# Designs tried in a protein design run: peptides against a protein of PDB entry 6JX3. Part 61

Target 1, 85 residues: chain A of PDB entry 6JX3
Amino acid sequence: AEFRLRPEISVAQTDYGMVLLDGRSGEYWQLNDTAALIVQRLLDGHSPADVAQFLTSEYEVERTDAERDIAALVTSLKENGMALP

## One batch from the design tools (peptide; made by RFdiffusion4, then SolubleMPNN)

Design b2_p23_7_s4 (from b2_p23_7, 7 letters changed)
Fold by OpenDDE base, seed 2:
Structure b2_p23_7_s4 (fold): chain B 85 residues (1-85), chain A 23 residues (1-23)
Amino acid sequence: as target 1 above (85 residues)
Amino acid sequence: EVRVFSGPSDSPYRPSITFLGRL
């Protein structure tokens, strides 16, 4: 399944990191560096498997852990109204 | 680019989102 942000979500690159703003509710969330990296790559069309491989090259993390962390982040983004189901 | 080798619990690696507020 393709990862996409909801249409009401705006992305801002700030000095503190990536921020996602819900234009309807006004709620906004900050992503840490790793979360921003994951979201950027998913939005660029990379698969979760591709992203996991990338994470293992940037951090001392096991592939299976990276895959779980990506899945957890995606779930959080969906549950908090930022990503489409 | 810098690789992080700390454990998952205390490492800056762990992906996270933080609620900042409402405009």
Scores: peptide ipSAE 0.628, ipTM 0.872, DockQ to the pose 0.322
Fold by OpenDDE base, seed 1:
Structure b2_p23_7_s4 (fold): chain B 85 residues (1-85), chain A 23 residues (1-23)
Amino acid sequence: as target 1 above (85 residues)
Amino acid sequence: EVRVFSGPSDSPYRPSITFLGRL
């Protein structure tokens, strides 16, 4: 399934990283550099498998670990109301 | 390009989100 942010979510780039603002609740969240990279690539249409391959080339991380970390991030984004199911 | 090392949960590699507050 396509990764998408909820329509009420706004994205801002700050000196402290990517920030996501929920226009309905007013809650805002910061993504660290790696999380922002993952989100950017997913929004560009890359699959989680594509992103995992990319992470293994950019970081000293095993493929299985990268896949787990992406899945965990996506789950967190959905659970905290930033990404669509 | 210098790779970031994977490691424990506090590693700079590990993707994370942080609640900042409510406007």
Scores: peptide ipSAE 0.624, ipTM 0.869, DockQ to the pose 0.314
Fold by OpenDDE base, seed 4:
Structure b2_p23_7_s4 (fold): chain B 85 residues (1-85), chain A 23 residues (1-23)
Amino acid sequence: as target 1 above (85 residues)
Amino acid sequence: EVRVFSGPSDSPYRPSITFLGRL
């Protein structure tokens, strides 16, 4: 399944990083640089596996750890109403 | 090549989201 933001979510780029705003509830969340990188690549159509490979080239992180971290982030985004199930 | 190192807490690598509030 492709990664998608919910239709009510807007993306803003700020000096403090990527911010996701829920236009219905008014809730907004800041992503740190790594989370923003992951989201950007997923939205561009890269698979979580692709992103994990990319992270291992950008950070000193093992592939399996990167995969778990991506999965955890995606879960958080879904649970907090930002990404579609 | 300079890389950011992974760590258990307060790591520049660790992806995170932070609730900022409600408009």
Scores: peptide ipSAE 0.626, ipTM 0.870, DockQ to the pose 0.317
Fold by OpenDDE base, seed 3:
Structure b2_p23_7_s4 (fold): chain B 85 residues (1-85), chain A 23 residues (1-23)
Amino acid sequence: as target 1 above (85 residues)
Amino acid sequence: EVRVFSGPSDSPYRPSITFLGRL
């Protein structure tokens, strides 16, 4: 399934990293560098498998761990109202 | 190329989101 942000979510790039703002509630969240990397690649159309491969090449992390980390982040974004289910 | 190390859960590698507040 395609990863998408909810329509009310805006993305801002700051000197401190990526920030997601909910235009309805006013709530905003900061992504760390790795989370931002994952979100950016998913939004660009890369699959979770593509992203996992990329992470294992950039970080000292096992493929299985990378895949779980991506899935966990996606779940968090959905549960906190930023990504569409 | 600099490779970032995976480590404890507070490692900079681990993806995370942080609630900052409400405008």
Scores: peptide ipSAE 0.626, ipTM 0.869, DockQ to the pose 0.311

Design b2_p23_8_s1 (from b2_p23_8, 10 letters changed)
Fold by OpenDDE base, seed 5:
Structure b2_p23_8_s1 (fold): chain B 85 residues (1-85), chain A 23 residues (1-23)
Amino acid sequence: as target 1 above (85 residues)
Amino acid sequence: GPPVVVESESFGRAGVGISKLAP
C-alpha cells in the first residue's frame, strides 16, 4: 500500500506549483497546493489515513470526504502514469 | 504567461486538483 512515483517521474517545484514530469513521454502534470500537500506527505511515508487525519485537523473537511479525495487523487495519479499501482 | 492546461481533474469540496500541461 506504499505510495510511490513511477521511476521515470521527476518532481519539480515551479512558480505555478509542484509538477510531476514523465522523463520518457514528456507529459507533465501540475498539482495544486492541496494535491501537492497530499503527495508530499504520502511520499514522506504517511499513510492515506494519516493524511486524511491531517486534512481534517488543518482544514474544515469531513474525514470521509478527505479519505475519498485522497483515494481519488491517488487513483488518478496511477491512471495517468505518475504513480506505481 | 500561465501554463497551458490540456486536461484537468479536481476532487471534492476541498479542491484537490491536478492539471495536465502542454509540453
Scores: peptide ipSAE 0.505, ipTM 0.878, DockQ to the pose 0.845
Fold by OpenDDE base, seed 4:
Structure b2_p23_8_s1 (fold): chain B 85 residues (1-85), chain A 23 residues (1-23)
Amino acid sequence: as target 1 above (85 residues)
Amino acid sequence: GPPVVVESESFGRAGVGISKLAP
C-alpha cells in the first residue's frame, strides 16, 4: 500500500530538523534524522523493505529490527493523524 | 529558542524518533 501524508500535513525543514505540520490545527511533529530518512523514502515510493535495506547500509541495525522499527513509525504516523490509513 | 516537546515516541535500538511540539 502507498504511504501518503494526510492532505492537511505539510513538510518543512527547520533548524531542528524535519517537521510535519498540520495546517488546520497548527500542531506539528519533529522527526529525528532516522525518522525523516524513512519518511522521505516512503514518500518517494520505496517499500518498507526497501527502506529497511537502505537503513542497514547506513546504520548499525539488523534488517529485521529495521523493518519492525519502520512499521512502528508508520503506525505511529497514522495514529497521530499525519499519514493516511 | 528551541521548541517545547510535549510528547515523544522512540522506536527500536536505532532510536527512530518523533516529537510533538508545543504550538
Scores: peptide ipSAE 0.504, ipTM 0.878, DockQ to the pose 0.840
Fold by OpenDDE base, seed 1:
Structure b2_p23_8_s1 (fold): chain B 85 residues (1-85), chain A 23 residues (1-23)
Amino acid sequence: as target 1 above (85 residues)
Amino acid sequence: GPPVVVESESFGRAGVGISKLAP
């Protein structure tokens, strides 16, 4: 399934890094650099598999670890109301 | 001042992380 943010979520680049802001509630989450990279690539249309491959090449992360970490992040973003199910 | 972290999650040894902030 396509990764998408919820309609009320906006992306902002702040002095503290990438932030996902809920425009209705005012709640927001800061993403660290690796999380931001994953989200950006997913939003650009890359699949989780694409991102996993990218992480293996850029960060020397094992493929299976990358896949699990991406899946965990996506799950968290959905559960925390940032991404659509 | 800087935002306050009220919740955080990190995944894997590489530290894929997100932090819920309060102003």
Scores: peptide ipSAE 0.506, ipTM 0.877, DockQ to the pose 0.870
Fold by OpenDDE base, seed 2:
Order: structure tokens, then sequence, then C-alpha cells
Structure b2_p23_8_s1 (fold): chain B 85 residues (1-85), chain A 23 residues (1-23)
């Protein structure tokens, strides 16, 4: 399934990194560099597997670990109301 | 000053992190 942000969520770039802002509630979450990289690639249409492969080139992590971390992030973004289920 | 973190989640050794910020 395609990763998408909820329609009320907007993306802002700040000095502290990517921020996802809920235009309805006013709540916002800051993503660190790795999380932002994952989200950007997912939004561009890359699969979690694609992103995991990419991360293995940037960090000394195993493919399986990368996939698990991505899945955990995606789940969190959905549960926190930032991404569509 | 810097934003205030009110909730934080991090995943894995690569440090995948998100932080909920105070308004």
Amino acid sequence: as target 1 above (85 residues)
Amino acid sequence: GPPVVVESESFGRAGVGISKLAP
C-alpha cells in the first residue's frame, strides 16, 4: 500500500529538521534526519524494502533491522495521526 | 529557544526518531 500523509498534515522544513504539522489540531512532530529521509523516500513512492536497502548504504545496519525500523516508524506515524492507514 | 519536546519515540540503532513538540 502507498504511504501517504493525512490531508490535514503539512510538511515544514525547520532548522531542527522536518516537521509534520496537523493543521486542525495544531500539533506537530519533528522528525530527525533518518526519519525524514525515510518519510521522503516513502512519499516519493519507494517501497519500505527500497528504503531499507538505501539505509544499509548510509548506516551500518542489517537489512532486516532497517526494515523493522521503517515499519515501526510507519506504524507510529499512522497511530499518531500523521499518515493514512 | 529550541522547541520543547513533550513526547519522543525512537527506533533502532540507526536512531530513527520523532518528537512531539509543544506549541
Scores: peptide ipSAE 0.504, ipTM 0.877, DockQ to the pose 0.861

Design b2_p23_8_s2 (from b2_p23_8, 9 letters changed)
Fold by OpenDDE base, seed 2:
Structure b2_p23_8_s2 (fold): chain B 85 residues (1-85), chain A 23 residues (1-23)
Amino acid sequence: as target 1 above (85 residues)
Amino acid sequence: APPRAVESRSFGRAGVGITKLEA
């Protein structure tokens, strides 16, 4: 399934990093560099598997670990109301 | 001063992290 942000969520690039802001509640989450990279690639249409492969090539992490961590991030963003289910 | 962190979540060895900031 396609990863998409909820319509009320806006993306901002700040000095602190990528931020996802809920325009309704005002709540916002800052993503670290790795999380931002994942979200950006997912929004560009890459699959979690694609992103995992990308991470393994850029960082010294196992493929399985990368996929699990990506899945955990996606789940959290959905549960936080940032991404569509 | 930078916004305060309300909640932080970190995921595994890939160093994936998100931080909920004070609104």
Scores: peptide ipSAE 0.552, ipTM 0.877, DockQ to the pose 0.906
Fold by OpenDDE base, seed 4:
Structure b2_p23_8_s2 (fold): chain B 85 residues (1-85), chain A 23 residues (1-23)
Amino acid sequence: as target 1 above (85 residues)
Amino acid sequence: APPRAVESRSFGRAGVGITKLEA
């Protein structure tokens, strides 16, 4: 399924990194560089498999680790109300 | 001063991390 942010979520770039801001509650999450990379690629339409391949190639991360970590991030963003189910 | 962290989550060996900041 397509990864999408909830409509009330805005993306901002800060000196400390990428931030996802909930315009209704004011809550926001800061992403580290790897998390930001994953989210950006998913939003651009890349599949989790595409992103996993990218991580393995760019950062020498094991494929299984990449896939698991991407899935965990996506799950967390859905659970914390940032991404659509 | 930077905003305070409410909670942080990190995932595996890929170094994936997210931090909920105090509103």
Scores: peptide ipSAE 0.548, ipTM 0.876, DockQ to the pose 0.908
Fold by OpenDDE base, seed 1:
Structure b2_p23_8_s2 (fold): chain B 85 residues (1-85), chain A 23 residues (1-23)
Amino acid sequence: as target 1 above (85 residues)
Amino acid sequence: APPRAVESRSFGRAGVGITKLEA
C-alpha cells in the first residue's frame, strides 16, 4: 500500500525541523533529519525498499537495519494518527 | 523558546526519531 498522510495532517518546515501537524487536534510531531528524509521520499512515491537502498547509500546503515527502522517509523506514524493505515 | 517535548521515540541504528511537542 502507498504511504499517505491523513487529510487533516499538514507538513511544515520549522526552525527546529520538519513537523507533522494535526489541524483538528493540534497534536504535532517533529521529525529528525532521517525521519524527515524517509517521509519525504515515501510521499514522493518511493517504496520502503527504495528508501532503504537510499539510506544505505547516504548513511552508514545496513540494509536490513534500514528496512526495519523504516517499518517501525511508518507503523508509529499510523498509530499516532499521522498516516493512513 | 522552543516547544516542549511531550514524548520522544527513536528507532534503531538508522537514527530515526520523532518527538511529540506540546500543543
Scores: peptide ipSAE 0.541, ipTM 0.874, DockQ to the pose 0.907
Fold by OpenDDE base, seed 5:
Structure b2_p23_8_s2 (fold): chain B 85 residues (1-85), chain A 23 residues (1-23)
Amino acid sequence: as target 1 above (85 residues)
Amino acid sequence: APPRAVESRSFGRAGVGITKLEA
């Protein structure tokens, strides 16, 4: 399924990195560089498999590790109310 | 100065990390 942020979530680029802000609660999560790359690519319409391939190519991450970690990130973003289920 | 971290989550060998910041 398509990765999408919840409607109350805003994306901001800060001096400290990419941030996802909940406009209702005021809570926000900062993404590190790799997490930001993943989220940006997913929001652009790339599949998790596409992103895993990209990480393998550009960051020398093993494909299986990339896929597992992307899945874990997506799950966490859904669970913390940032992404739609 | 950067805001304080409230909670951090990291994911395996891909170096994926997210940090909940103090609002």
Scores: peptide ipSAE 0.553, ipTM 0.877, DockQ to the pose 0.873

Design b2_p23_8_s3 (from b2_p23_8, 6 letters changed)
Fold by OpenDDE base, seed 5:
Structure b2_p23_8_s3 (fold): chain B 85 residues (1-85), chain A 23 residues (1-23)
Amino acid sequence: as target 1 above (85 residues)
Amino acid sequence: GPPRVVERREFGRAGVGISKLEP
């Protein structure tokens, strides 16, 4: 299914990296470089499989690690109220 | 300097991480 942010979430680029801001609570999370890459590609319509392949080829990450870490990130963003279930 | 981190989530070996920042 499509990865989507919740409507109250805004994306910002800061001097310290990509940030997801909850407009209701004012809470925000900073993504590190790899997390930002994953989220950006998912939002652009790439599948988790696409992203895993990209990480293996461009960032020298093992496929199994990429798949597990992408899944964990997505789960966390959903649980944190950043992404839609 | 960078904002204060109040919560950190780090995942696996791919270097994936998110940090909840102090407002």
Scores: peptide ipSAE 0.457, ipTM 0.867, DockQ to the pose 0.845
Fold by OpenDDE base, seed 1:
Structure b2_p23_8_s3 (fold): chain B 85 residues (1-85), chain A 23 residues (1-23)
Amino acid sequence: as target 1 above (85 residues)
Amino acid sequence: GPPRVVERREFGRAGVGISKLEP
């Protein structure tokens, strides 16, 4: 399925890193470097499998770990109201 | 200073993380 942010969510690049801001509630989350990379690639249209492959090529991480961590991040972003289900 | 972190989620050994900030 396509990964998309909710329409009320804005993306900002700050001195602290990538931030997702809910324009209605004012709540916001900071993404660390790896999380930001994952989100950016998903928003660009890459599948979670594509992103997992990319992570294994760029970082010292196993494919299984990459897949699990991507899935966990996506789930969290949906639960926190940042991404569409 | 930087906003206060009120919730932190970290996933796996790859170091994937998100932090909820207090405005």
Scores: peptide ipSAE 0.446, ipTM 0.864, DockQ to the pose 0.917
Fold by OpenDDE base, seed 2:
Structure b2_p23_8_s3 (fold): chain B 85 residues (1-85), chain A 23 residues (1-23)
Amino acid sequence: as target 1 above (85 residues)
Amino acid sequence: GPPRVVERREFGRAGVGISKLEP
């Protein structure tokens, strides 16, 4: 399924990294560089498998580990109200 | 100063991380 942010979420690039801001609650989450890379690629339409392959190319991470980490991030973003189910 | 981190989640060896910041 397509990864999408909730409509109330805005993306900002800050001195402290990529930030997802909830415009209604005022809460926001900072993504580190790897998390930002994953989110950006998912938002661009790449599949989790595509992103995992990309990560294995850029970092010394096993494919299975990359896929697990991506899935965990996506789950967290959904649970935190940042991404749509 | 930088925003205060009130919650942190990190995943796996790739160092995937997100931090909830103080509003």
Scores: peptide ipSAE 0.454, ipTM 0.866, DockQ to the pose 0.883
Fold by OpenDDE base, seed 4:
Structure b2_p23_8_s3 (fold): chain B 85 residues (1-85), chain A 23 residues (1-23)
Amino acid sequence: as target 1 above (85 residues)
Amino acid sequence: GPPRVVERREFGRAGVGISKLEP
């Protein structure tokens, strides 16, 4: 399924990195570099599997671990109200 | 000053991290 942010969520770059800001509540989450990379690639239409492969090429992480971590991030972003279910 | 981190989540071996900030 397509990864998509909720309409009230804005993406911004700050001095502290990429953030996802909820325009209604004012709450926001800062993403570290790896998380930001994942979100950006998913928003570009890459599958989690595609992103996992990309991560394994950039970092010393096994494919299975990358896929699991991406899935965990996506789940969290949905649960946090940042991404659409 | 910098915003306060009120919650931090890190995922697995890939070093994926997110932090909820309080403005």
Scores: peptide ipSAE 0.458, ipTM 0.867, DockQ to the pose 0.932

Design b2_p23_8_s4 (from b2_p23_8, 8 letters changed)
Fold by OpenDDE base, seed 2:
Structure b2_p23_8_s4 (fold): chain B 85 residues (1-85), chain A 23 residues (1-23)
Amino acid sequence: as target 1 above (85 residues)
Amino acid sequence: SPPVVVESRSFGRAGVGISKLAP
């Protein structure tokens, strides 16, 4: 399924990195560089598997590890109200 | 000063991290 942010979520680029801000609650999460890269590619329409392949080219991680970590991030963003289920 | 981190989540060897910040 397509990865999408919830309508109330805004993306901001800050000096500390990418931030996802909930316009209703005011809560926000800062993404580190790897998390931001993943989210950006997912929002561009890449699949988690595609993003995992991309990460393996940039980092010394195994494909399986990349896929698992991406899945964990996606799950977390859905659970914290940033991404649509 | 940097925002205050109130919660952090880190995922595996790919170095994936997110931090919930105080308003």
Scores: peptide ipSAE 0.503, ipTM 0.882, DockQ to the pose 0.895
Fold by OpenDDE base, seed 4:
Structure b2_p23_8_s4 (fold): chain B 85 residues (1-85), chain A 23 residues (1-23)
Amino acid sequence: as target 1 above (85 residues)
Amino acid sequence: SPPVVVESRSFGRAGVGISKLAP
């Protein structure tokens, strides 16, 4: 399924990295460089598998590990109300 | 100054991290 942010979520670039902000609650999460790359590519329409392949090319990470980490990130963003289920 | 981190999550070998910041 397509990765999408919830309607109330906005993206901001800050001095400390990319931030996802909930416009209703005011809660917000800062993404580190790798998390930001993943989210940006997912929002651009790349699949988790595409992103995993990308990460293996940019970092010394096994494909399976990359896929698991992407899945864990996506799950967390859904759980914290940032991404649609 | 840096924002206050109230919750942090990190994932595996890819070095994925997210931090919930104080409002």
Scores: peptide ipSAE 0.508, ipTM 0.883, DockQ to the pose 0.882
Fold by OpenDDE base, seed 1:
Structure b2_p23_8_s4 (fold): chain B 85 residues (1-85), chain A 23 residues (1-23)
Amino acid sequence: as target 1 above (85 residues)
Amino acid sequence: SPPVVVESRSFGRAGVGISKLAP
């Protein structure tokens, strides 16, 4: 399934990193570098598998671990109202 | 002034992290 942010969510780059802001509630989450990389690539149309492959080349992480970590992030973003189900 | 972190989550060996910030 396609990864998409909810329509009320804005992406901002700040001095503290990438931020996802809910324009209605004012709730927002700061993403660290790895989380931001994952979200950016997913929004660009890369599959989780593509992102996992990319992470294995950039970080000392096994493919299976990368896939699990990506899935966990995506789940969290859906649960906290940032991403569409 | 740095934002206040009210919740943090991290995942796995890749060090994936997100932090909920106070308004």
Scores: peptide ipSAE 0.500, ipTM 0.882, DockQ to the pose 0.897
Fold by OpenDDE base, seed 5:
Structure b2_p23_8_s4 (fold): chain B 85 residues (1-85), chain A 23 residues (1-23)
Amino acid sequence: as target 1 above (85 residues)
Amino acid sequence: SPPVVVESRSFGRAGVGISKLAP
């Protein structure tokens, strides 16, 4: 399924990195560089498989690790109210 | 200085992390 942020979530670029802000609650999460890259590519329409391939080539991450960690990130963003199920 | 982190989640060996920041 397509990765989408919840409508109340805003994306901001800060001096410390990418931030996802819940406009209703005020809760916000900072993404580290790898997390930000994953989210950006998913939002651009790349599949998790595409992103995993990208990570293997760009960051020398094992494919299995990339796939698992992408899935874990997506799950966490859904659970913390940032992404749509 | 960086914002205060109130919760952190790290994922595997790919170096994926997110941090909940204090208001």
Scores: peptide ipSAE 0.511, ipTM 0.883, DockQ to the pose 0.857

## One batch from the design tools (peptide; made by RFdiffusion4, then SolubleMPNN)

Design b2_p24_1_s1 (from b2_p24_1, 9 letters changed)
Fold by OpenDDE base, seed 5:
Structure b2_p24_1_s1 (fold): chain B 85 residues (1-85), chain A 24 residues (1-24)
Amino acid sequence: as target 1 above (85 residues)
Amino acid sequence: MELDPAKLKSVSEASGVRNYRPRP
């Protein structure tokens, strides 16, 4: 299924970087630069495989590590109520 | 936008995603 944020989640750029705001709970979730880039690419319609390929091309990271981090991030976003299952 | 840093939760830390170093 396509990666999508839950409808109550808003995206904002702050002095601390990209954050996701839960409009129901009022919680703010901070993303570091790498996580923000992954989320942005996924929201733009790129597959996790596409994102992994992009990351290994642009950053000093191995494919396996990129794939692991993408999967971990997606799982975390879903488990914490930011992304749809 | 300014946010209270004490109210921020880090999904990056929870997921273990680190900042990558850009290739030269």
Scores: peptide ipSAE 0.559, ipTM 0.848, DockQ to the pose 0.797
Fold by OpenDDE base, seed 3:
Structure b2_p24_1_s1 (fold): chain B 85 residues (1-85), chain A 24 residues (1-24)
Amino acid sequence: as target 1 above (85 residues)
Amino acid sequence: MELDPAKLKSVSEASGVRNYRPRP
């Protein structure tokens, strides 16, 4: 239920956007603006439903598309070792 | 913080999440 980053992952803000850093491997993952916004809101404690509502209100996206993108992003973050399962 | 370009990956590309356009 709770979205959390793995303990070795930290967030950095760069001139080119949000980056997730693996403190052990040195790998880092760039997030585009939409992905960054989703991650930020999830980390702030908003539910995926909250985030979807926010996205549809502020951006030209349908609810179902926002929900699918949120789910895909969360899955990718977990599969690539950035977020806890 | 100094980044090594060889270590850069893209979550957005992996997840397929595109940038949305703001509503007017």
Scores: peptide ipSAE 0.564, ipTM 0.849, DockQ to the pose 0.857
Fold by OpenDDE base, seed 4:
Structure b2_p24_1_s1 (fold): chain B 85 residues (1-85), chain A 24 residues (1-24)
Amino acid sequence: as target 1 above (85 residues)
Amino acid sequence: MELDPAKLKSVSEASGVRNYRPRP
């Protein structure tokens, strides 16, 4: 399934890094650099497997750890109402 | 763009995703 943000969520680049804005509540959700990179690649249409491969190639992280982090991030984004289920 | 830090919620910390170190 394609990773997508909910319609009310906007992406912004700020002094604190990438943030997701909930246009209805006005809340801002901050992403650190790694999380932002994951989200950006997912939104660009890369699969979680593609993202994991990218992360392990570019960063000091094991494949299983990258996969776990991607899954945890996606779950968090969905559960907090930022990404579509 | 500058945001009010008091209104920022951390998804990264909630998900446990740390910043990775780039490979040399």
Scores: peptide ipSAE 0.544, ipTM 0.839, DockQ to the pose 0.795
Fold by OpenDDE base, seed 2:
Structure b2_p24_1_s1 (fold): chain B 85 residues (1-85), chain A 24 residues (1-24)
Amino acid sequence: as target 1 above (85 residues)
Amino acid sequence: MELDPAKLKSVSEASGVRNYRPRP
């Protein structure tokens, strides 16, 4: 269940915040600060459970909400061709 | 880094992930 970006996707910091760049199309996928944090931790090898624990410890969010957001984000990244299945 | 707004999409908006407030 390793989270990985597709080979054509790269991470960049921009004036709009963290973005995922599709090197083939040139499209940019913007992440807000929370989404960026989730993606960064997943890419660093933390499990979704690890990320949820981190979020609930550091931010005013309930575990269930954090888990939902992580799942929704991962699903979106996969469905939109940014992350590998 | 300069971006072309015509090629900018938002994962956060699509996923509904909001920014969280840090705990005090």
Scores: peptide ipSAE 0.558, ipTM 0.849, DockQ to the pose 0.801

